# Designs tried in a protein design run: peptides against a protein of PDB entry 5TUV. Part 29

Target 1, 107 residues: chain A of PDB entry 5TUV
Amino acid sequence: KEVIDRLRYLKAEIEDLELKERELDQQKLWLQQSIKNVMDDSINNRFSYVTHEDICNCFNGDTLLAIQAPSGTQLEVPIPEMGQNGQKKYQINLKSHSGPIHVLLIN
Target 2, 107 residues: chain B of PDB entry 5TUV
Amino acid sequence: AQECQNLEVERQRRLERIKQKQSQLQELILQQIAFKNLVQRNRHAEQQASRPPPPNSVIHLPFIIVNTSKKTVIDCSISNDKFEYLFNFDNTFEIHDDIEVLKRMGM

## One batch from the design tools (peptide; aimed at target 1 E76, target 2 I64)

Design b2_p17_6_s4 (made by RFdiffusion4, then SolubleMPNN; from b2_p17_6, 8 letters changed)
Fold by OpenDDE base, seed 4:
Structure b2_p17_6_s4 (fold): chain B 107 residues (1-107), chain C 107 residues (1-107), chain A 17 residues (1-17)
Amino acid sequence: as target 1 above (107 residues)
Amino acid sequence: as target 2 above (107 residues)
Amino acid sequence: KEKKVFEKSGFKYTIES
């Protein structure tokens, strides 16, 4: 009886959890679309920027490059391997499909 | 008993997934809030200044920040179509997305 | 000073908004 009751309880709970998970999935999709809409809004897009000061306040002591690229731009960091000069290769590959990439030296 | 244990494992698996999804959803909410706060800040700032910031003084979203030592030599190659970029570093680097920057800014 | 820590390698990332 105890085992049967436990099984019944667990099955019911799992069913409820499944419903909850689906709810969260839908909420995520909705929110993702909402974020996209907000960011694509003409007014918001006009003001969607940070300043050099903002970046400098977030990071210190190193060379900072700001790379602005269109949404959908692909970034690749290959596994560091030995290069022609005998040092490891540290690389960033960028591929944009919808517009130019802009690079700024912050400091 | 074995069935009960199996269901308990399944329950726990679902609970963990739900927890992860809830965390992801909260992160998205925070991202949206941060973006809205950024836009509001910039709108207010431009209103106070009665002008937009200089074009080269701001970094438009989306962007990434590359952080490396000041001793690091950076070479940049651009493809013929100007949509592909290759950055070569002679040392290690860090990458930070715009979301992290907004968080560090306190948005 | 040289940075001794670097980002994960061998990955692809899509810049999204």
Scores: peptide ipSAE 0.263, ipTM 0.881, DockQ to the pose 0.103
OpenDDE base, seeds 1, 2, 3, 5: peptide ipSAE 0.251, 0.136, 0.240, 0.245; ipTM 0.883, 0.867, 0.881, 0.880

Design b2_p17_7 (made by RFdiffusion4)
Pose (drawn by RFdiffusion4):
Structure b2_p17_7 (pose): chain A 104 residues (1-83, 87-107), chain B 106 residues (1-49, 51-107), chain P 17 residues (1-17)
Amino acid sequence: KEVIDRLRYLKAEIEDLELKERELDQQKLWLQQSIKNVMDDSINNRFSYVTHEDICNCFNGDTLLAIQAPSGTQLEVPIPEMGQKKYQINLKSHSGPIHVLLIN
Amino acid sequence: AQECQNLEVERQRRLERIKQKQSQLQELILQQIAFKNLVQRNRHAEQQARPPPPNSVIHLPFIIVNTSKKTVIDCSISNDKFEYLFNFDNTFEIHDDIEVLKRMGM
Amino acid sequence: SSAFIYNIADGNNSLKH
């Protein structure tokens, strides 16, 4: 039949696709680990910053609010329901205080 | 027969997912070289100049909140711990550290 | 990937990626 070896063929490709994903899952997990190791060198943390000019060049006009918090800080944004509509940002930081810079 | 329809849908799924994974994989690489160059760029600027801590500098990780000039922004802290509440009377946008690094080159 | 944890409600497009 045309269908029964449309199966054997498809059932012979997915394992290549399955191993490819396993490989891609391993590559991603120790690429992320190598990224974590670089952003926590004490020397590299010293220069891991951006200036006002950089932000202004990438955001034309308007009011800009820069919010800095430790890693793992959770940001929650509810739906714009009505109660006047509500546009709000819920910030939860357990590892430390947050720093807010008003960009001009 | 429906064991044929199930695997063709599953095949495209795996394909569409394996493709997106290869995309985020190179984005993660781009994230590292952008971070490395950003660090190298700041070191070079410090040899021609040190900028003060609370001003003119934003440490990673961070977010950028963009809204209209006529928009009022309120900041509230309550009795509950580890909570921050920002209110806007109008719409806003949130951008990440990764995207700003891309917009500035590397 | 970002070091922040995002939780955005369905139907809101405030976050840009």

Design b2_p17_7_s1 (made by RFdiffusion4, then SolubleMPNN; from b2_p17_7, 9 letters changed)
Fold by OpenDDE base, seed 4:
Structure b2_p17_7_s1 (fold): chain B 107 residues (1-107), chain C 107 residues (1-107), chain A 17 residues (1-17)
Amino acid sequence: as target 1 above (107 residues)
Amino acid sequence: as target 2 above (107 residues)
Amino acid sequence: MSEFKFNVAEGNNVLIK
């Protein structure tokens, strides 16, 4: 009797959790679309930038490259392998399909 | 008894997924807030200055930041159409997206 | 000195969003 009641309770709870998970999935989809709309707005787009000072305040001690690339740009970082000179190859591959990539040296 | 245990495991798994989804949703909310705050900051700054910032002084979203040692040699190859970039580093580097930068900026 | 770090698995193609 107790086991049967526990089974019933657990099944009901799992159903509630399924509903909650679906709700969260819908909220995520909505929010993703909202973010896209906000970022694609012409006025917001005009002001969607950071300054050199902003970047410098976030990082210190190293060489900083800022790579501005359009949405949808592919970023690839191959697994480092030994190069021809016996040194590991550290690489970044970028491929854009919608616009130019701009690179800035920050410091 | 075994069925109860199986359902309890499933319940716990679902609870963990829900928690993860809630966390992801919160991150998206924070991203949207950060972006809106960035736009607001920049709009206000340009209003006060009565001019936009110089073109080469800002980094437009979306972007990434690459940081590496000042001793690292960086070689960049650009395709003919300028849509493909290959960066070669003789040492390790870090990559940070614009979301992380906005977080570090306190947006 | 910087470490080799990024928020995705090495060798993966990631879309900039």
Scores: peptide ipSAE 0.076, ipTM 0.867, DockQ to the pose 0.114
OpenDDE base, seeds 1, 2, 3, 5: peptide ipSAE 0.030, 0.071, 0.044, 0.032; ipTM 0.865, 0.866, 0.863, 0.864; seeds 3, 5 fail the geometry check

Design b2_p17_7_s2 (made by RFdiffusion4, then SolubleMPNN; from b2_p17_7, 7 letters changed)
Fold by OpenDDE base, seed 5:
Structure b2_p17_7_s2 (fold): chain B 107 residues (1-107), chain C 107 residues (1-107), chain A 17 residues (1-17)
Amino acid sequence: as target 1 above (107 residues)
Amino acid sequence: as target 2 above (107 residues)
Amino acid sequence: MSSFIFNIAEGNNVLIK
């Protein structure tokens, strides 16, 4: 009796959790679309930028490259391997499919 | 007994997934808020200045920041259409997305 | 060649070493 009751309880709880998970999935999808819509708004898009000062205030003492590219631009960082000269390869490969990439040297 | 144990494991697995999804959802909410705050800041700033910032003084979203030592040598190869970039570094680097930058800005 | 790949606006910060 106890085992049977426990099984029923667990099954019911799992069902409730399944519902909760689906709810969260839907909310995520909705919010992602909402963010996209907000960012694509002409007025918001016009003001969707940061300044050089903003970036400099966020980072200290290093060389900063700002890479502006269309959403969905592929960024590839190969696993560092030894090059022909025995030096490790540190690379970033960028591939855009929807527009040009713009690079700014901040400092 | 074994069936109960299996269901309890499944229950726990689902609970963990739910927690992860809740966290991700909260992060998206914060991203949207940060973006809206950024837009408001910039809009207000341009109103006060009565002009937009110079084109090369701002970084439009979406973007990434590459942070590396000031001693790092960076080589960049660009395609003719600027759709492909190859960066070569002689040392390690960090990549930060625009979301993290907005967080650091306190948006 | 194995690599770390993500899309702009969809990824997170990464330390590359």
Scores: peptide ipSAE 0.235, ipTM 0.888, DockQ to the pose 0.172
OpenDDE base, seeds 1, 2, 3, 4: peptide ipSAE 0.228, 0.217, 0.224, 0.137; ipTM 0.888, 0.885, 0.885, 0.880; seed 4 fails the geometry check

Design b2_p17_7_s3 (made by RFdiffusion4, then SolubleMPNN; from b2_p17_7, 9 letters changed)
Fold by OpenDDE base, seed 3:
Structure b2_p17_7_s3 (fold): chain B 107 residues (1-107), chain C 107 residues (1-107), chain A 17 residues (1-17)
Amino acid sequence: as target 1 above (107 residues)
Amino acid sequence: as target 2 above (107 residues)
Amino acid sequence: MSEFIFNVAEGNNVIIR
């Protein structure tokens, strides 16, 4: 009977946790939509940028590429393969469907 | 007893997922705040300058930053339709999304 | 946020942040 009672208790708790998880999922969805709305606002969109100085302040000592692309752009990094000279090939594949990709060198 | 153990494992799994989701929600809130702060900063800056920044001096969201050594050789090829980009690096690189950049900027 | 869709193969020495 103790085992049975424990089982019932655990099942009930798991059910409660499932409800909580669904609540969080709903909140996430709502918040994501809210963020999207804020970003899609014409005024906000006009000012949704960073400067070269901003980037340079965040990163130092290296070559920096800034790649601007539309939302939904796919970025793939395949497993490095050996090149002809035995050098590993490190690659980034970008695929945009809704607009141009812009690349800026931040030296 | 075994069934109880299984349910306890499941319970713990769900608790961890809930914790993760709560953290993710907090991150989304912070992202929204960061974006709003960015917009506010840029609006103020443009008001002070009485003009928008030069087109090529800013990086519009969404974007990523690729960080690599200054010694890294980077080759870029663009597809005929200009929707696909292939970057080849002879060395390793790091990718940072715009969210990470905003965090580093203190937004 | 508007985001890129990342597909990074496992085993890469690339650090995604």
Scores: peptide ipSAE 0.369, ipTM 0.894, DockQ to the pose 0.731
OpenDDE base, seeds 1, 2, 4, 5: peptide ipSAE 0.348, 0.363, 0.361, 0.187; ipTM 0.894, 0.893, 0.894, 0.885

Design b2_p17_7_s4 (made by RFdiffusion4, then SolubleMPNN; from b2_p17_7, 8 letters changed)
Fold by OpenDDE base, seed 3:
Structure b2_p17_7_s4 (fold): chain B 107 residues (1-107), chain C 107 residues (1-107), chain A 17 residues (1-17)
Amino acid sequence: as target 1 above (107 residues)
Amino acid sequence: as target 2 above (107 residues)
Amino acid sequence: MSEFIFNVAEGNNVLVR
């Protein structure tokens, strides 16, 4: 009897948690759409940039590349493999479908 | 008893997912705020300067920052259709997305 | 946010967000 009651309780709680999770999923989708709308606004888009100074203030001491590409650009970093000369190959693969990719050397 | 244990595990799993989703929602909110702050900053700056920044002085969203040693040799190959980019590094690198950059900027 | 679609294999390279 106790086990049965515990089972019923747990099942009911799990069901409630499922509802909560779905609610959060819906909220996420709404918020994502909201962000998209804000970013796609013509005025906001015009001012959606950072400066070289901004980047330099965030990072120091190394070579910094800025890669600007359209939303949806695919970025792949494969597992480093040994090259012919015994050097590991560290790679970034980019694939854009909707526009050009721009690369800037920051420092 | 075993069934109770299974459901308790499931319950805990769902609780953790919910917690993660709540955190993700908060992050999205912060991202939206950061973006709006960025736009406002840039609008104000351009108003003060009475002109937009030079085209090559800014990095438009979305972008990533690649950070590597100054000693790292970087090769970039572009596909014929200009949609694919291959970066080869002779050493390790770090990738930072624009969201992190905005965070570091204090937006 | 407008985002890249990341597919980063685990290795020596670090993706930070």
Scores: peptide ipSAE 0.363, ipTM 0.894, DockQ to the pose 0.770
OpenDDE base, seeds 1, 2, 4, 5: peptide ipSAE 0.342, 0.355, 0.350, 0.354; ipTM 0.895, 0.893, 0.894, 0.895

Design b2_p17_8 (made by RFdiffusion4)
Pose (drawn by RFdiffusion4):
Structure b2_p17_8 (pose): chain A 104 residues (1-83, 87-107), chain B 106 residues (1-49, 51-107), chain P 17 residues (1-17)
Amino acid sequence: KEVIDRLRYLKAEIEDLELKERELDQQKLWLQQSIKNVMDDSINNRFSYVTHEDICNCFNGDTLLAIQAPSGTQLEVPIPEMGQKKYQINLKSHSGPIHVLLIN
Amino acid sequence: AQECQNLEVERQRRLERIKQKQSQLQELILQQIAFKNLVQRNRHAEQQARPPPPNSVIHLPFIIVNTSKKTVIDCSISNDKFEYLFNFDNTFEIHDDIEVLKRMGM
Amino acid sequence: SVNSSELEEPFHFTLEL
């Protein structure tokens, strides 16, 4: 039949696709690890910053609010319901205080 | 028969997912070279100049909140711990450290 | 990026390195 070996063919491709994903899952997990190791060198943390000019060049006009918090800080944005509509940002930081810079 | 329809849908799924994983994989690589160059760029600027800590500098990780000039922004801290509440009377946008690094080149 | 006017569900985001 046309269908029974449309199966055997498809069932012969997905394992190549399955192993390709396993490989891609391993590559991503120790690429992320290599990224963590670079951003926590003490020397590299010293220069891991951006200036006002950089932000202004990438954001034309308006009011800009820069919010800095430690890693793992959770940011929660609810739906713009009505109660006047509510536009709000819920910030939860357990590892430390947050720093807010008003960009001009 | 429906074991044929199930695997064709599953196949495309795996394909569409494996493709997106290869995309975020190179984005992660781009994230590192952008971070390395950003660090190298700041070291070079310090050899021609040190900028003060609370001003003119934003450390990673961070976010950028963009809204209109006529928008009022409120910051509230309550009795509950480890909580921050920002209110806007109008719409806003949030951008990440990764995107700003891309917009500036590397 | 996240635009607040286009949200249909609560948005959750975590700062990472």

Design b2_p17_8_s1 (made by RFdiffusion4, then SolubleMPNN; from b2_p17_8, 10 letters changed)
Fold by OpenDDE base, seed 3:
Structure b2_p17_8_s1 (fold): chain B 107 residues (1-107), chain C 107 residues (1-107), chain A 17 residues (1-17)
Amino acid sequence: as target 1 above (107 residues)
Amino acid sequence: as target 2 above (107 residues)
Amino acid sequence: MLKSEELTETFKYTLTK
């Protein structure tokens, strides 16, 4: 019947989509590894920086903090809920596991 | 049939997920390109200057940029250990990662 | 880009080189 045919078609298409998704997942994995390798290269690492000018060109009118931390540093921003004193909490929590965190005032 | 409807919903879900993954792959590619361009730029710049930039004049990857109003009061404290930082803001802020910055830089 | 005021849950991010 038409419904049966549609079911068969849909199932076949979904199988194809599953294959496509797995392909994309694999591509992502390899690409991520490639990026990591490129960034971990000693020469590339040496030149992996931006300048104050670069940052200033990207942003204007605000106070700008640049926070440089080791790879793997964890950042958390809680929901800005009301604090005990009735003020909203605007916070950034940083946790580094491998080295110091550097903070620079840019603008 | 109900099964047909279910599969059609599943098909659409998978299609959207695949689309998202394709987009994410493109972003990763762009990130890799941007990083390579950054490295190339910096290498060239240092070659022209015949010296590296001063250590405090650059921001090494990985980093984040926090921007907030000029009038925002920012408090920074180290808690628990020397690797844990807490930033308190009396107003809202924005966070931008290095990937976004590179995009804004046109890398 | 994260806006602190638009969070619906605790935002978590890991810096990666």
Scores: peptide ipSAE 0.546, ipTM 0.899, DockQ to the pose 0.913; fails the geometry check
OpenDDE base, seeds 1, 2, 4, 5: peptide ipSAE 0.545, 0.528, 0.535, 0.537; ipTM 0.900, 0.897, 0.899, 0.898; seeds 1, 2, 4, 5 fail the geometry check

Design b2_p17_8_s2 (made by RFdiffusion4, then SolubleMPNN; from b2_p17_8, 12 letters changed)
Fold by OpenDDE base, seed 3:
Structure b2_p17_8_s2 (fold): chain B 107 residues (1-107), chain C 107 residues (1-107), chain A 17 residues (1-17)
Amino acid sequence: as target 1 above (107 residues)
Amino acid sequence: as target 2 above (107 residues)
Amino acid sequence: MLISEKLTETYKYTLTK
C-alpha cells in the first residue's frame, strides 16, 4: 500500500542521509587535520598572532584581558550560582599542562 | 502508520544534523582562510618593518579574550610556574576565542 | 579555538590551535 511504499522510500532516504553524514564526518576530520598541519607549520606558527590594535578594534568600552596559553589548556567557568556568602561567583580557572599562561591587559 | 511517522521524524532529525554539519564545515573552511590571511598580513607587515613586533605587543594563537565592564574588579591568583590561573570577577564577563576575534578582524 | 563541554557545575573549555 501507500504506507508500505512510503516506508520503503523513507528507509532508503535515511540510508542515503547516513552516507551523506558519514561523508561530512570524514570531510570534517580531514579538514581539521589540514588546519592543524597549517597551524603547526613553523613559518605559519611564527606569524600566528594578533596585535593589541587588532583586539581593541574588535571590542569597545570594556576591560579586555588577552590570555595566551598552550594548546590543550583547560578553561573552567563555574556556573554563576550563589556562593556561600550569598554572592554569585564569577570565576575562570585555567590549567595548562604544557607551558606557562600569559595574560595581557589590552584595554 | 506509527513506523512511518517515526521514520519521518528520524529523517527530519538527520536532515537538520546534516545541515548543521555542513555549516560547521563551512566555518572550518573560513577559519583556515582567516588564519592564512592573518599569517600573510603579519609576514607582510614584518617585511615592511624589517623587524618582528616586540614580544609583549602581540598575542600568539591560541588565545582567548575576556571582556568585562570597566567597573568590574578582577582578582587573579597565579601559580608559581604560571601553569594555573584563577580569576575572580565581581560581575559578569564574556569570553571570546581567537576564531571569533579573527572574524571580527575581517580576516 | 575553544572546544566546550557543559558539565553539571561548570563549563569546561579546551584551548586549541
Scores: peptide ipSAE 0.354, ipTM 0.886, DockQ to the pose 0.416
OpenDDE base, seeds 1, 2, 4, 5: peptide ipSAE 0.560, 0.351, 0.341, 0.566; ipTM 0.902, 0.883, 0.885, 0.901; seeds 1, 5 fail the geometry check

Design b2_p17_8_s3 (made by RFdiffusion4, then SolubleMPNN; from b2_p17_8, 9 letters changed)
Fold by OpenDDE base, seed 1:
Structure b2_p17_8_s3 (fold): chain B 107 residues (1-107), chain C 107 residues (1-107), chain A 17 residues (1-17)
Amino acid sequence: as target 1 above (107 residues)
Amino acid sequence: as target 2 above (107 residues)
Amino acid sequence: MINSSELTETYKYTLQK
């Protein structure tokens, strides 16, 4: 009897959790669409930038490259491997499918 | 009973998944707020300056920041259409996305 | 933040608005 009651309780709770999870999934989708709409707005897009000063304030003491590319651009960083001359290969691969990539030296 | 144990494991799995989804939702909300604040800041700044910033003085979203030592030698191979970039570094580097930058900016 | 020295697998990232 106690086991049966526990089973019934657990099943009911799992059902409630399933509803909660579906609610969160829906909220995520709605928010993602909202963000997309806001960022794609012509006015917002015009002002969707940061300055050199902004970047310099966030980072200190190193060479900073800013890489601006279209949405969907793919970035890959392979595991550093030893090169032919015993030098490790630290590499970044970028591939855009919709537009040019721009690189700026910040400092 | 074994059935109770199975349901308790499932219950716990669902609870953890819900917690993760709640956290992800919060991050999306913060991203949207940060973006809106960025747009407002830039819009106000351009109004005060009575002109847009020079084209090469700003970094448009989306972007990434590459941070490396000032001693690091960087080689870059670029396709003719600038759709593909290959960066080679003789030392380690860090990559930061635009979301992290906006957070560091306090947006 | 991603550090190239800490990679155990190929890092893949897609730029998105």
Scores: peptide ipSAE 0.538, ipTM 0.902, DockQ to the pose 0.922
OpenDDE base, seeds 2, 3, 4, 5: peptide ipSAE 0.532, 0.547, 0.541, 0.548; ipTM 0.899, 0.901, 0.901, 0.901; seeds 2, 3, 4, 5 fail the geometry check

Design b2_p17_8_s4 (made by RFdiffusion4, then SolubleMPNN; from b2_p17_8, 12 letters changed)
Fold by OpenDDE base, seed 2:
Structure b2_p17_8_s4 (fold): chain B 107 residues (1-107), chain C 107 residues (1-107), chain A 17 residues (1-17)
Amino acid sequence: as target 1 above (107 residues)
Amino acid sequence: as target 2 above (107 residues)
Amino acid sequence: MIKSEKLTETYKYTLTK
């Protein structure tokens, strides 16, 4: 009796959780579309930028590369391995297919 | 008994997924708010200055920031069309996306 | 936004808007 009641309870709860999960999935999709719409708006797009000062304030004391690239740009970071010269390789490979990449050096 | 245990495991699994999805949704909300705040800030700033910023003084979204030590030597090779970049570092670096930057900016 | 995927010997990131 207790086991049967527990089974019924768990099944009902799982069903409720499934509904909640689907609700969250839908909300995520809606929000993603909303963000896309906001960012693709012509006026918003015009003002979708940060300044050198903004970046410097976030990362004091470092050498900073700001890489502006179109969506879909591929960035590859090989796992650091020992090179032929005995030094670890630290690399970034960028490949854009839709437009040029712009890099700014920020000190 | 075994069925109860299986359902309890499933229940817990779903609860964890829901928690993760709730967190992801909250992050998306914050991203949207941050972006809107960024746009508002820039619009206000340009209105006060009565001009847009110089084209090379700002970093348009989407972008990433690569930060490394001031002592790090950076070599870069660029394709003629600027679609491909190869960066070589003699030391470690960190990569930060535009979302993280906006967070650090307090947007 | 960065989406990352660990490949065999490299991390691949894709910039997304």
Scores: peptide ipSAE 0.240, ipTM 0.873, DockQ to the pose 0.412
OpenDDE base, seeds 1, 3, 4, 5: peptide ipSAE 0.537, 0.257, 0.531, 0.532; ipTM 0.901, 0.876, 0.900, 0.899; seeds 1, 3, 4, 5 fail the geometry check

## One batch from the design tools (peptide; aimed at target 1 M82)

Design b2_p18_1 (made by RFdiffusion4; failed a check: too like the target's own chain)
Pose (drawn by RFdiffusion4):
Structure b2_p18_1 (pose): chain A 104 residues (1-83, 87-107), chain B 106 residues (1-49, 51-107), chain P 18 residues (1-18)
Amino acid sequence: KEVIDRLRYLKAEIEDLELKERELDQQKLWLQQSIKNVMDDSINNRFSYVTHEDICNCFNGDTLLAIQAPSGTQLEVPIPEMGQKKYQINLKSHSGPIHVLLIN
Amino acid sequence: AQECQNLEVERQRRLERIKQKQSQLQELILQQIAFKNLVQRNRHAEQQARPPPPNSVIHLPFIIVNTSKKTVIDCSISNDKFEYLFNFDNTFEIHDDIEVLKRMGM
Amino acid sequence: QEEQELEQERQQHEQELE
């Protein structure tokens, strides 16, 4: 039949696709680890910053609010319901205080 | 028969997912070279100048909140711990550290 | 009348969200 070996063929490709994902899952997990190791060298943390000019060059006009918090800080944004509509940002930081810079 | 329809849908799924994973994989590489160059760029600027801590500098990780000039922004801290509440009377946008690093080149 | 207008606006806004 045309269908029974449309199966055997498809069932012979997915394992290549399955192993390719396993490989891609391993590559991503120790690429992420290598990224963590670089952003926590003490020397590299010293220079892991951006200036006002950089932010102004990438955001034309308007009011800009820069919010800085430790890693793992959670940011929750509810739906713009009405109660006047509500546009709000719920920030939760357990590892430390947050720093807010008003960009001009 | 329906074991044929199930695997064709599952195949495309795996394909569409394996493709997106290869995309975020290179993006993660781009994230590292952009971070490395950003660090190298700041070191070079310090040899021609040190900028003060609370001003003119934003440490990673961070977010950029963009809204209209006529928009009023409120900041509230309550009795509950580890909570921050920002209110806007109008729409806003949130951008990440990764995107700003891309917009500036590397 | 103002409460009825507000209820209509709420219903329209809920429909836009769906």

Design b2_p18_1_s1 (made by RFdiffusion4, then SolubleMPNN; from b2_p18_1, 8 letters changed)
Fold by OpenDDE base, seed 3:
Structure b2_p18_1_s1 (fold): chain B 107 residues (1-107), chain C 107 residues (1-107), chain A 18 residues (1-18)
Amino acid sequence: as target 1 above (107 residues)
Amino acid sequence: as target 2 above (107 residues)
Amino acid sequence: EEEEELEELKKEHEEELE
């Protein structure tokens, strides 16, 4: 009896959780679209920038490169592997399809 | 019963997924808020200055920040059209996206 | 030559800038 009741309870709860999960998925989709719309707005796009000061305030002590690229730019960060010279390779590969990439040395 | 145990495992799995989705949704909300705040800040700043910032003084979204030691040697290869960049580092680096930067800025 | 090197390195971990 207790096992049967537990099974029934668990099944009902799982069903409720499935509904909740679907709700969250839908909310995510709507929010993603909202973000896109906000970012694609011409006025917002005009003002969608940070300053060198902003970056310097966020980071300290090291060399800072800012890489600005169009949305959809492919960013590849290979797992460090041994190169031909026996040294680990630390690399960033960028490929843009829609516009040029800009690199700024911040610090 | 084994069936109860199986359903309990499934329940827990679903709960964890829901928790993750809730967290992701919250992050997206914060991103949208941060972006709106950034835009508002910049609009206000430009109004006060009565001019846009110099083009080379700002970093437009989307961007990434690469942080590495000041001792790190960075080699950059650029395609003729500036659509492709290869960065080689002789040491480790960190990458931070614009979302993280906005968070650090308190947006 | 640099473009070819870029093409060869593009195979490992891909993220997209949003």
Scores: peptide ipSAE 0.112, ipTM 0.872, DockQ to the pose 0.049
OpenDDE base, seeds 1, 2, 4, 5: peptide ipSAE 0.108, 0.107, 0.105, 0.101; ipTM 0.872, 0.871, 0.872, 0.873

